# Ledger of designs, part 55: peptides against a protein of PDB entry 6NYY

Target 1, 212 residues: chain A of PDB entry 6NYY
Amino acid sequence: KHFEQAIERVIGGLEKKTQVLQPEEKKTVAYHEAGHAVAGWYLEHADPLLKVSIIPRGKGLGYAQYLPKEQYLYTKEQLLDRMCMTLGGRVSEEIFFGRITTGAQDDLRKVTQSAYAQIVQFGMNEKVGQISFDLPRQGDMVLEKPYSEATARLIDDEVRILINDAYKRTVALLTEKKADVEKVALLLLEKEVLDKNDMVELLGPRPFAEKS
Target 2, 212 residues: chain A of PDB entry 6NYY as posed
Amino acid sequence: KHFEQAIERVIGGLEKKTQVLQPEEKKTVAYHQAGHAVAGWYLEHADPLLKVSIIPRGKGLGYAQYLPKEQYLYTKEQLLDRMCMTLGGRVSEEIFFGRITTGAQDDLRKVTQSAYAQIVQFGMNEKVGQISFDLPRQGDMVLEKPYSEATARLIDDEVRILINDAYKRTVALLTEKKADVEKVALLLLEKEVLDKNDMVELLGPRPFAEKS

## One batch from the design tools (peptide; made by RFdiffusion4, then SolubleMPNN)

Design b2_p15_1_s4 (from b2_p15_1, 6 letters changed)
Fold by OpenDDE base, seed 2:
Structure b2_p15_1_s4 (fold): chain B 212 residues (1-212), chain A 15 residues (1-15)
Amino acid sequence: as target 1 above (212 residues)
Amino acid sequence: SEFLERFKKKLEEIR
């Protein structure tokens, strides 16, 4: 408990108990976080959910904590499921509210970064080929791209395709599990914080064995 | 610790 709290403080910052979310914002956050939680629950290669909260912390209005796997090598399938989980919040908002909020900006950034990394760094795209280039870090002078403008366009197209595929996969999943997303969201609105046991009680056991 | 840094990085990825 103390270790988890310490990690939460380091990652989430101090609970801003003073930020009163408007009821509609709180509802949006609940469904957003429920989307992440449910996507993570039903995606094999997603990290297991530890905690989901709609209590604002630091810059986030809500968060889901997952047990990170000590893994250095990821398959394309694993990265796809992680992308889908990351898109879960936005997809949930779309399904339930028919709108996209700014809350998904960080998620989209992460998904975009992952997609570029897969294509440009890991050589996971057949059209682009088995190439590996370092992505410029934020603030680094974009040195000359080590590839042609044609290759750049191809990369951008393939990134978009990959993200769209992940998005469609997430839409399909959360549409199928729409009732579960709603259950989680409603319980979040009541309890504000859910743990793994709450999720098991609500959704049943996670269908994938937790790799210890 | 390298563990904490990895954990932070992973949590930043999940956020």
Scores: peptide ipSAE 0.015, ipTM 0.475, DockQ to the pose 0.029; fails the geometry check
Fold by OpenDDE base, seed 4:
Structure b2_p15_1_s4 (fold): chain B 212 residues (1-212), chain A 15 residues (1-15)
Amino acid sequence: as target 1 above (212 residues)
Amino acid sequence: SEFLERFKKKLEEIR
C-alpha cells in the first residue's frame, strides 16, 4: 500500500511535467531504463553508466548513455555482459509487469546481432568451431552461403542458446537486485534524468574499478 | 534457416 502510494505520487507528479507519455507508458520506460542501468551497474564488463533518461529523444522513449571502453579486443565474457545489459530493459519489464512491450525491439536486435557475430565472425562457439564468415551486408546479392544448411541450422540453434543464456543471467541478476531496479525507476520518475552520482547515492559505489 | 532469414531481413531494414 505504501509502495503503491509512492508510485502514484511519482506518476501524478509526472503527469504535470510531460505531455508526451501517458503515466503508464512513462512508468514502463522508467522501469525499462532502470533495468539497463542496474544491469550495467552490477555487470563487471558492462560499460559504466553516465546518464539515464526517460525524456523522449528522437525515436526513443528513453535512453541510457554509457562511457565506452577504449578497447579494441573483447572477450566472450565481456560480450556476454554487454548482451545482459542490453537485455536489462526487457527483463525489468518482465519482472515488474509480466508483459512485453515494443520498447525492447531495438535491444533484441542488438543482442541478436551480437550473438551472430560471436558465433559466425569471431569463432566463439565450440560446436560451430573456429570459423569466420562475413555476415551478409545490405545490398550484397544473395551469394551462396559459404556453409551448408546443416551448418546454418547449427548456427541458429547456438545463437538461440547464447541469447537464452544471456537472458537467464539477466533475469537472475535483476531478480536479485529487484529492489535496486525499483529504486532507480522511482527516482527516474521523479527526476526524469539520472547521472552517475545519482546512481552512487542510490546504490552505493559501483563494485568494479572504472578505467579512466 | 528461419531464424537466419529473419535476421537478414532485420538487417536489411536497419541499413
Scores: peptide ipSAE 0.022, ipTM 0.610, DockQ to the pose 0.042; fails the geometry check
Fold by OpenDDE base, seed 1:
Structure b2_p15_1_s4 (fold): chain B 212 residues (1-212), chain A 15 residues (1-15)
Amino acid sequence: as target 1 above (212 residues)
Amino acid sequence: SEFLERFKKKLEEIR
């Protein structure tokens, strides 16, 4: 209990009991979080879902909590599934509402950061090649880029391609699992908080064995 | 816990 609470505080911050979401906003958040939850459920390399909540906490309107893997090395495939899971909220909103909200800004930032890291830190892109350099930290004076403007453009293009591929993969997945996203969203609107057991009851066992 | 610190670090790296 103390460990779960500590993780919740780290991920979501303190519960803001004072933030009352409008019903339409609450619905949007429910489908957003359901998108994350379902994407994470059906992606092999996603972290196991622990909890999903639409109770506003800190700066977030909702969150999905996952058990982090004790993993230091990630494959390209693992990073792709993590990107897809992160895009799950945005994709769910698009599928169900035909609109995109500002609620996915942090998710898009995360996906963008991951894509850049894969290409420029981990050398995971064939066109850019086996390049590894540190991404400028927030507040670091952008010293001279260690690569040409042509390379910069190539990096930007390949980042967009990678993000778009992850997005398309997520759209395909959540479209296939649209009924499951709906079930999770509706149950979230009722219970506000779901755990792994609720997900198992609703969707069946996760199709991937939990690595002990 | 070292686990929480690693998790925070990973979240900061991803987020």
Scores: peptide ipSAE 0.009, ipTM 0.461, DockQ to the pose 0.027
Fold by OpenDDE base, seed 3:
Structure b2_p15_1_s4 (fold): chain B 212 residues (1-212), chain A 15 residues (1-15)
Amino acid sequence: as target 1 above (212 residues)
Amino acid sequence: SEFLERFKKKLEEIR
């Protein structure tokens, strides 16, 4: 119990008791986090959910904690599922509220970065081909792109296609599991924090074997 | 503790 509390303090920071979310904002966060949680639950290559919370901590209004797989090499399928899980919050907001909030900005950035990395660094796109270029790191002078403007346009187009495919996949999944997203969201509004056991009680056991 | 710092690094996907 003391160890878990210590880990929570280290990971989540001090609960900012002072930032009371308005009821409508809290509802939005609950459905957003439920979208991530449910997407992660039903996507084979997503990391297992450990904890989901709508208690504001640090700069975040809510968070989901996952057990990362000790994996250094990712397949295209694994990266797609991770993209879908990352889009789960935004997709949930769209399904339930018909609107998109600024809460998904960091998620969209992560998805965009992953898509570019797949196409430009990992050579995972057939149209662009087996190319690998280092993406400029944050703070590196935008050196001249090592490829033509035509290739740049192709990369941008293929990135959009990949993100849209991940988005559509996530929409299909969370639409199918809409009732599960709502169950998780409602329970989050009640308990504010859910763990893996709460998810099992709501949704049943995760349909994928936990890779030890 | 060094252990907690290592654990933080492993839990990078706080969303």
Scores: peptide ipSAE 0.021, ipTM 0.455, DockQ to the pose 0.027; fails the geometry check

Design b2_p15_3_s1 (from b2_p15_3, 6 letters changed)
Fold by OpenDDE base, seed 4:
Structure b2_p15_3_s1 (fold): chain B 212 residues (1-212), chain A 15 residues (1-15)
Amino acid sequence: as target 1 above (212 residues)
Amino acid sequence: SFDDMLDELIREFWE
């Protein structure tokens, strides 16, 4: 309770209504955020939603806040569900509008980064093997890749496979829960901000026990 | 960290 209140205070203080969204943009953002929210709700290893907002903050058009887990170790399953949740916004836009907006670019970047990290840093891919390479940091001179061009191609292929798997999983989930995504999106358009209680009222209790 | 990435996802939608 105290932590949630502290987060609300920090977040509430930063709500500068700096950008006015057009109605169509607001609708897109609502469905985008609803996609994240619903994906997070129905994915067991995703972090539970704390707050979802379509009020723009800074450069962001909307956001979903999740309960931070004091977790230092992540399983492959957890990382996959987190990838799916991250893809939820883009997938929602595709399902409802048949188009993808630039708002999902950052999500794709994050998913891509996560996929590379899983394969080349965490050794979570059987084909690539139990290897760990430091990913070049932005701005580091492309030092000679510590692996062959063939390995680089393999990594790229496996990254694409992982992302595609996460994407397909997200499409399947949000297609099944399409009505729920719409309910959340419509309520977002009315309230602009939803919390966990709003989600429970709309969707029922989250089907997974919250690990305290 | 993955948390930093999620925070960044949340932040990038938030900035």
Scores: peptide ipSAE 0.021, ipTM 0.623, DockQ to the pose 0.052; fails the geometry check
Fold by OpenDDE base, seed 5:
Structure b2_p15_3_s1 (fold): chain B 212 residues (1-212), chain A 15 residues (1-15)
Amino acid sequence: as target 1 above (212 residues)
Amino acid sequence: SFDDMLDELIREFWE
């Protein structure tokens, strides 16, 4: 309780309205953030939602905040659910508007990074095998890859497969929960900020017990 | 280390 309140205060204090969004843009953001929120709500290994907001912060148009687990080790299943949650915004836009926007660029970057890390750092792909090497950081001189061109192609292919699988999983989930996404989006447009209690009132209790 | 890689992934994912 104290930790949640502290986070809310920190987040609330940082909410400087830096940008005025047009009504149509605000609608897009609401459905985008609703997609993240609902995906996180119904994915077992996603972190519990604390807050979702469509109030712009700096360069961000909206955000969803989750209670991070004090976890140092992640399973493949946990990473997949996190990928799906991250794709929730893009998928929501596709489902409701039939178009995609540039708003999901950072989400796609995160998903891409996670997919590569799973395959080339964590050895989580059977085809690539139990290999681990450092990913080049942005701005680092691409040193010679410690693997063959054939392996590079295999990695690229398996990354795409993993991302596509996560995307399809997210599409299936948010299509099933389409009405819930709309409820959350509409309430966001009204209140601009929702917390866990708002989500419980709207969707019912999260189907997964919060691990204390 | 494995822990360092996870921390980096998590930070980049949630920052």
Scores: peptide ipSAE 0.035, ipTM 0.592, DockQ to the pose 0.044; fails the geometry check
Fold by OpenDDE base, seed 2:
Structure b2_p15_3_s1 (fold): chain B 212 residues (1-212), chain A 15 residues (1-15)
Amino acid sequence: as target 1 above (212 residues)
Amino acid sequence: SFDDMLDELIREFWE
């Protein structure tokens, strides 16, 4: 309770009520966030949702807050589910509106980064092999890649495969749960902020035991 | 951390 309140104070203090979203934009954000929320709800290895909001904060139009796991080691399955959850917003927009917004671009960036990390840092791809290379940080001089051009192409191909697999998984999930996404989106449009209890009321209890 | 990236992704969608 105290930690949630502290986070709310820190986050709430930054609520610049200054960005008035147009009704259509607000609707888009609601369905986008609902996509994230529902994906996270029905993916076993996704972090549990604490709060979802469509109130603009800072530069963001909406946010979903998840219980941070003090986890330093992730399995391939966990990373996949996280990728799917991250794609949930974009997939929701595609399902309901047939369009992709700029909000989805940031999610794609994160998914792309995760995919590269899995393949080139964590050695999680059998085709590329158990290799580990540090990805250049934004602004670091692109040092010569420690692998051949052929390997680079292979990495790129495998990254695309991984992202596409995550995307397809997310599409399948949110298509199956389309009604749930809509319920969450509509309630977001009404309340602007949902918590875990709201989600339980709408969707029922999360089908996965919360790791305490 | 990966969690920071997810938080940033969620934030960047909001930013």
Scores: peptide ipSAE 0.021, ipTM 0.631, DockQ to the pose 0.053; fails the geometry check
Fold by OpenDDE base, seed 1:
Structure b2_p15_3_s1 (fold): chain B 212 residues (1-212), chain A 15 residues (1-15)
Amino acid sequence: as target 1 above (212 residues)
Amino acid sequence: SFDDMLDELIREFWE
């Protein structure tokens, strides 16, 4: 209990009771968060869901909290599932509303960062090869790229391919599980906060054994 | 870390 509360405080900040979402916005957030939650539920290498909330905290309109794994090494498969989970909100909005909101922009940024890291830091792309270089940090003067413009273009192309593959995978998953996304979204609109037990009650047990 | 990025994603949705 204390650990969960501490994580909530660290991740979500203090619930700013002051931001009243309009009903339509709240609905959008519910389906967005449901997309994350359901994607995480049915992806083997996604982090276990701890909590999903549509209560605005700080600047955020909603969130899905996952138990952070004390894992420092990730496989390509794990990173892909994480990308899919991150895209879950955007994909849910597309499936249910046929539109994408600005709330999904941050998810795309994170997915993009992950894709670049996989290709240019971890050497996980065969076309680019086993290269590793530090990505420029925000505010660092873009030092001369240690590779040609042709390589830069190749990297950009492969990043797009990776993101698109993750997106397609997420679309396929959430389309298959569309009814589950809706169930979660509707329950979120009612309860505003769901935990793992709520998800089990609603969807059944997670199909993957919790790696202890 | 990727965990930090996920945490940041969760945070940015809340900022």
Scores: peptide ipSAE 0.019, ipTM 0.608, DockQ to the pose 0.052; fails the geometry check

Design b2_p15_3_s2 (from b2_p15_3, 6 letters changed)
Fold by OpenDDE base, seed 1:
Structure b2_p15_3_s2 (fold): chain B 212 residues (1-212), chain A 15 residues (1-15)
Amino acid sequence: as target 1 above (212 residues)
Amino acid sequence: SFDEMLDQLIAEFWE
């Protein structure tokens, strides 16, 4: 309980009970979070869902909380599924509303950062090669790129490919599971907070064995 | 479009 609360504070900040979302905003958040939740549920290498909430916390309008794994090493497959899960909110908004919110854009930024990290830090792309260099942090003077302009273009192209692959995978998944996304969203609108048990009751057991 | 947004994000990433 204390550990979960600590994680909730780190992920969502303090619940600002005073910020009442407009009904349409609340609906958008519910479908957004449902997209994350359902993507995480049906992706093998996604972190297990612990909690999903549409209660505004700090600057966030909703969140999906996952069981923290003290995992320091990630495979390419795991990182892809994490990217898909991160895109789940955006894709859900597209499927149900045909529009994208600023929250969905922030998730795309995270996905973009992950894609660059995979290619230029982790050497996970064969075309770019087994190179590893530190990515510029926001606000740091972009030091001279340790690679040619041609390499820079190649990196950007491969990043785009990786993100598009993750996006297409997420679209395919959530389109297939569209009814499940809607069920989760509707239940979120009713309960505001769902846990793993709620998801099991709604969707059935997660199709992947919990790796003990 | 998603592609246009991605292009913008890529451009901003190197700024």
Scores: peptide ipSAE 0.212, ipTM 0.820, DockQ to the pose 0.718
Fold by OpenDDE base, seed 3:
Structure b2_p15_3_s2 (fold): chain B 212 residues (1-212), chain A 15 residues (1-15)
Amino acid sequence: as target 1 above (212 residues)
Amino acid sequence: SFDEMLDQLIAEFWE
């Protein structure tokens, strides 16, 4: 109990007691976080869910905490599932509300960054080939792209394809599991914080063995 | 649209 609370304090920061979400905003956050949680639950290579919360902390209106795998190396499949999990919030908002929030845009930015990293840093795209170069960091002068304009266009196209693939995969998954997303969202609205045990009670055991 | 947002993000990525 004390250790979990300590980890919660370190990771979640101080609960900003002062940010009262409006009921509709809280509902949106609940479904958004439920989307992340359910996507992570049913994606094999996603990190196991530890906790999901709709209590505003820091700059976030909600969060899902996962047990990070001590992995230094990620496969293309793992990165895809992480992209899908990241898109889970956006897709949930789309399914349930027919609209997306600004929070969903930040997730899409993360997915975009991941897609570029896969293609241009990790060489994980067959069409682009085994190229590896450092992506411009935010604030670094966009140095001239070390590749031709034709290659640049190819990279952008393949990034778009990869993101769309992840998006479609997430839509398919959360559409299939729509009832589960609803259950998680409703329980979040009631309890504000869910742990792994709550998820198991609600959805059943995660269909993937915990990699020990 | 998702595609429009993606196009914007791609553009912003290179700015």
Scores: peptide ipSAE 0.257, ipTM 0.846, DockQ to the pose 0.776
Fold by OpenDDE base, seed 4:
Structure b2_p15_3_s2 (fold): chain B 212 residues (1-212), chain A 15 residues (1-15)
Amino acid sequence: as target 1 above (212 residues)
Amino acid sequence: SFDEMLDQLIAEFWE
């Protein structure tokens, strides 16, 4: 309990209990967070869910908290499932509302950054090859790309492919589990905060053994 | 569309 609370404080910041979400906003956040939670639940290489909340913290209107893995090395499969989990909120909004919020756009930015890192920093793409370059940081003068324009275009194309693959995987998963997303969202609207036990009660035990 | 948004994000990434 104390360790979880400490992690919550580090990741989520202080709960801003003063931000009152409008009912429609609260509903959107509930389905968004339910999308993250359900995606993480049914993806083997995703981090186990600890807590999901629609209580605003800091700049976020909701959050899903996962068990931190003391892992320094990530496989391509792990990174893909993490991308899918990150897309879960956006995909849920699309499935249930047919619209995408600004929160969903921020998640897509994170996914985009992850995709670039996989391709140009980690060398995880066969077409681009075993190259490793530092990505420009936001606000740094776009230093001359250390590679040709042709290579830049190739990188962009492979990034699009990777993100689209993650997106399609997430759409397929959450479409299959649509009823589960709704169950989680509805319970979030009632309780505002769910833990792992709530998820087990709703969805059954997570189908993947926690790697100890 | 998702693709249009992705194109925009990619463009912004290099900006």
Scores: peptide ipSAE 0.244, ipTM 0.837, DockQ to the pose 0.714
Fold by OpenDDE base, seed 2:
Structure b2_p15_3_s2 (fold): chain B 212 residues (1-212), chain A 15 residues (1-15)
Amino acid sequence: as target 1 above (212 residues)
Amino acid sequence: SFDEMLDQLIAEFWE
């Protein structure tokens, strides 16, 4: 309760400073966030949705909040579903509008970071092998790569393959659930904020048991 | 943390 109130205060304080979205922008955000929400709803290893909002806050025009699992270890399957969920906004925009916006840039960055981490930090790619290298953090000087240029090219190729696979999976899912994405988007346009109960009323219970 | 970044999927429409 106190944590939710603290989040609401932070969110509410940020909401007052943001510009009113134009109807077209608001629609784009609604479908973007609906894409995240629906992808998360129907992906087994995605975190459960807590809240989805199209009320602008800070630099974000909308957000989907998920219950973070306090886990230190992630499986390849979990990471893939998280990538798909992260791509849900971009894919929704593609399905409904046939265009991409700058709103998905941070999502693409997150997906890219996850893909590189899987391949070069966690050794999850068979072609690259069981390697673990530290990725440069934002602002770190690009230190000499501990691998050859050939390995660098291989890493880049495998990252693209992984991201493309996640993208295709997300496209397939949200195409199948297109009507659900639209329902969520339309309800967002009406209510601006949805919680888990709203999603249950709209889509039915989440198909996967919440892992406590 | 990488995990904290995944918890909030924010559409940043930079004008």
Scores: peptide ipSAE 0.028, ipTM 0.679, DockQ to the pose 0.050

Design b2_p15_3_s3 (from b2_p15_3, 7 letters changed)
Fold by OpenDDE base, seed 5:
Structure b2_p15_3_s3 (fold): chain B 212 residues (1-212), chain A 15 residues (1-15)
Amino acid sequence: as target 1 above (212 residues)
Amino acid sequence: SFDDMLDELIKQFWE
């Protein structure tokens, strides 16, 4: 309760009520957020949905909030599901509108960052091997890469493979659950904000036991 | 395309 309230306060304070979305933009955002929500609902290792909103906050046109899990260790499977959840918005837009908007750019960036981290920091790729390198932070002059050009190419290739796999998985999931995505999107357009209870009412109980 | 965007992102990380 206290944590939810704190998040609401932090988030509520960022609600710039001033950005009026055009109806078409609002629709796009609703389906985008519905994609995230549904992907998160049906992916075992995704974080539980806390709140989905199409109310603009700051520069964001919508958001999906998930229960913060104080988890410091992630399995490869967990990271994959998180990637898929993150791709859910983009995939939803593709399925329903046949187009991708700039709203999905940040999601793609996050997915890309996660993929690189898995391969070069966590050693989760068999081809690259058990190598751990610090990813250059944006702005760090990477003077010397600690690996050869050949290794760099291998990393890039494996990152693409991983992201493509996550994308395909997300497409398959949301295509199967297309009707559910639409239900969530339509309800978002009506209520503007959905919580876990709304999702249960629409989709039924989440098929995975809540990790206590 | 998704691939083109990915390529651009990759470039940003390696530059």
Scores: peptide ipSAE 0.009, ipTM 0.528, DockQ to the pose 0.753; fails the geometry check
Fold by OpenDDE base, seed 4:
Structure b2_p15_3_s3 (fold): chain B 212 residues (1-212), chain A 15 residues (1-15)
Amino acid sequence: as target 1 above (212 residues)
Amino acid sequence: SFDDMLDELIKQFWE
């Protein structure tokens, strides 16, 4: 409780209402953030939602804050659910509007980076095998790939498969929970900020035991 | 499409 309040104070103090969203943009952001929130709510290995906001903050049009886990080791299942949660905003926009906005680009980038890390750094893919390579940093001319072109193609293919699997999982989940996404989005449009208690009131208690 | 965006991200990652 004290730690959550401290985080809220730090986060609330940095909320510069710098950008006024148009009503249509605000609606898009609400459904986007609702997608993240609902995906995180119904995915067992996702981090529990602390706060969701459609108030612009810095470069973001909205944000979802999750309980930071002091976890240094992640399982494949945890990483998958995190990917799904990250895709939740994009998938929500697709389900409700039939289109995807540029607001989801950063989420897709994060998902892509996570997928590559799982396959080439963490050795979590059976086809690629137990290999660990440093990912090229932005701006490093990868003059020499540490692996063959055939391996590069295999990595690319397996990354696509992993992301597509996460995407399909997210689509299935948010389609099933479409009414819940809408409830959260509508309440966001009204309150602009939701916390865990608001989510419990809307959706019921989170179906997973909080890890102590 | 999702696939097109993914392809673009992959290209950016390997370039």
Scores: peptide ipSAE 0.008, ipTM 0.514, DockQ to the pose 0.773; fails the geometry check
Fold by OpenDDE base, seed 2:
Structure b2_p15_3_s3 (fold): chain B 212 residues (1-212), chain A 15 residues (1-15)
Amino acid sequence: as target 1 above (212 residues)
Amino acid sequence: SFDDMLDELIKQFWE
């Protein structure tokens, strides 16, 4: 409760400085955020949704807020579902509008980073093997890769496979739940902000138990 | 930090 209130205060302060979205942009954001929300709702290892908003804040045009997990260790399955949830906005835009936006590109960047981390840092890929290398941070000068060019190609291929698998999984899910995405998007356009209770009213209870 | 966590949550989908 105190944490949620603190977030709302921080959020409320940021909301006052945001630009008014054009109706078409607002619609795009609503479906984008609905995609994230619905994907998260129906993926077992996704974080529980707390709030979804289409009110622009800072550089973002919308957001979905999830209950932070004090989790330091993630399984491959958890990371996959997180990737799918992150792709939910992009996939929603593709399903409903046949196009993607720059917001979807940022999500793809995050997914790409996660995929590389899984393969290169966490050793979660059988073909690449149980290796762990540090990935360069954004802005770091990459001097030398600790692996061969052949390994680099293999990593790139396996990253693409992983991302494509996550994408296909997300497409399948949101296609199946297309009506739910639309319900959430339409309600977002009306209320601009939805909470967990709104989602339960629209979609029913989340099919997975919330990890306390 | 708490602020970093908040930023991460807010920026999770829309940086």
Scores: peptide ipSAE 0.016, ipTM 0.545, DockQ to the pose 0.037; fails the geometry check
Fold by OpenDDE base, seed 1:
Structure b2_p15_3_s3 (fold): chain B 212 residues (1-212), chain A 15 residues (1-15)
Amino acid sequence: as target 1 above (212 residues)
Amino acid sequence: SFDDMLDELIKQFWE
């Protein structure tokens, strides 16, 4: 309890009670967060869901909180499932509303960064090769790329492929689980905050054994 | 470090 609250404070900041979302915005956020939650629930290598909330905190309109794994090493499969979970909000908005909001753009940015890291830093792409380059930090003038323009184009292409694969996987999953996304979203609109127990009541036990 | 970047990515998922 204390640890969860501490993580919640660190991650969510102080609840800004002053930001009243319009009903339509609140609905969008609920389905967005439900997409994250359901994707995380049914993806084996996603982090276990701790809490999902549509209460605005700090700069965010909603969030899904996961149990931080003290894991420093990730497999390609784990990173893919994390990408899918991150795309869950965007995909949910597309499925239910036929539109994508600016909130979903931030998730796409994160997915893009992860894809570049996998290909450029971790050498997880066979076409690009087993190379590891430091990605320039945001704001650093990339003076000289350590690779050719042809390699840069290849990297960009492979990043797009990886993101598209993750996107398609997420679409397939959330389309299959569309009713579950709706159940979670509707309950979020009622309770504003859901925990793991709420998810179990709605969806049944998570199909993957929690590695103790 | 890779860990810092992952942590930043993870933190960004939470912002």
Scores: peptide ipSAE 0.016, ipTM 0.549, DockQ to the pose 0.047; fails the geometry check

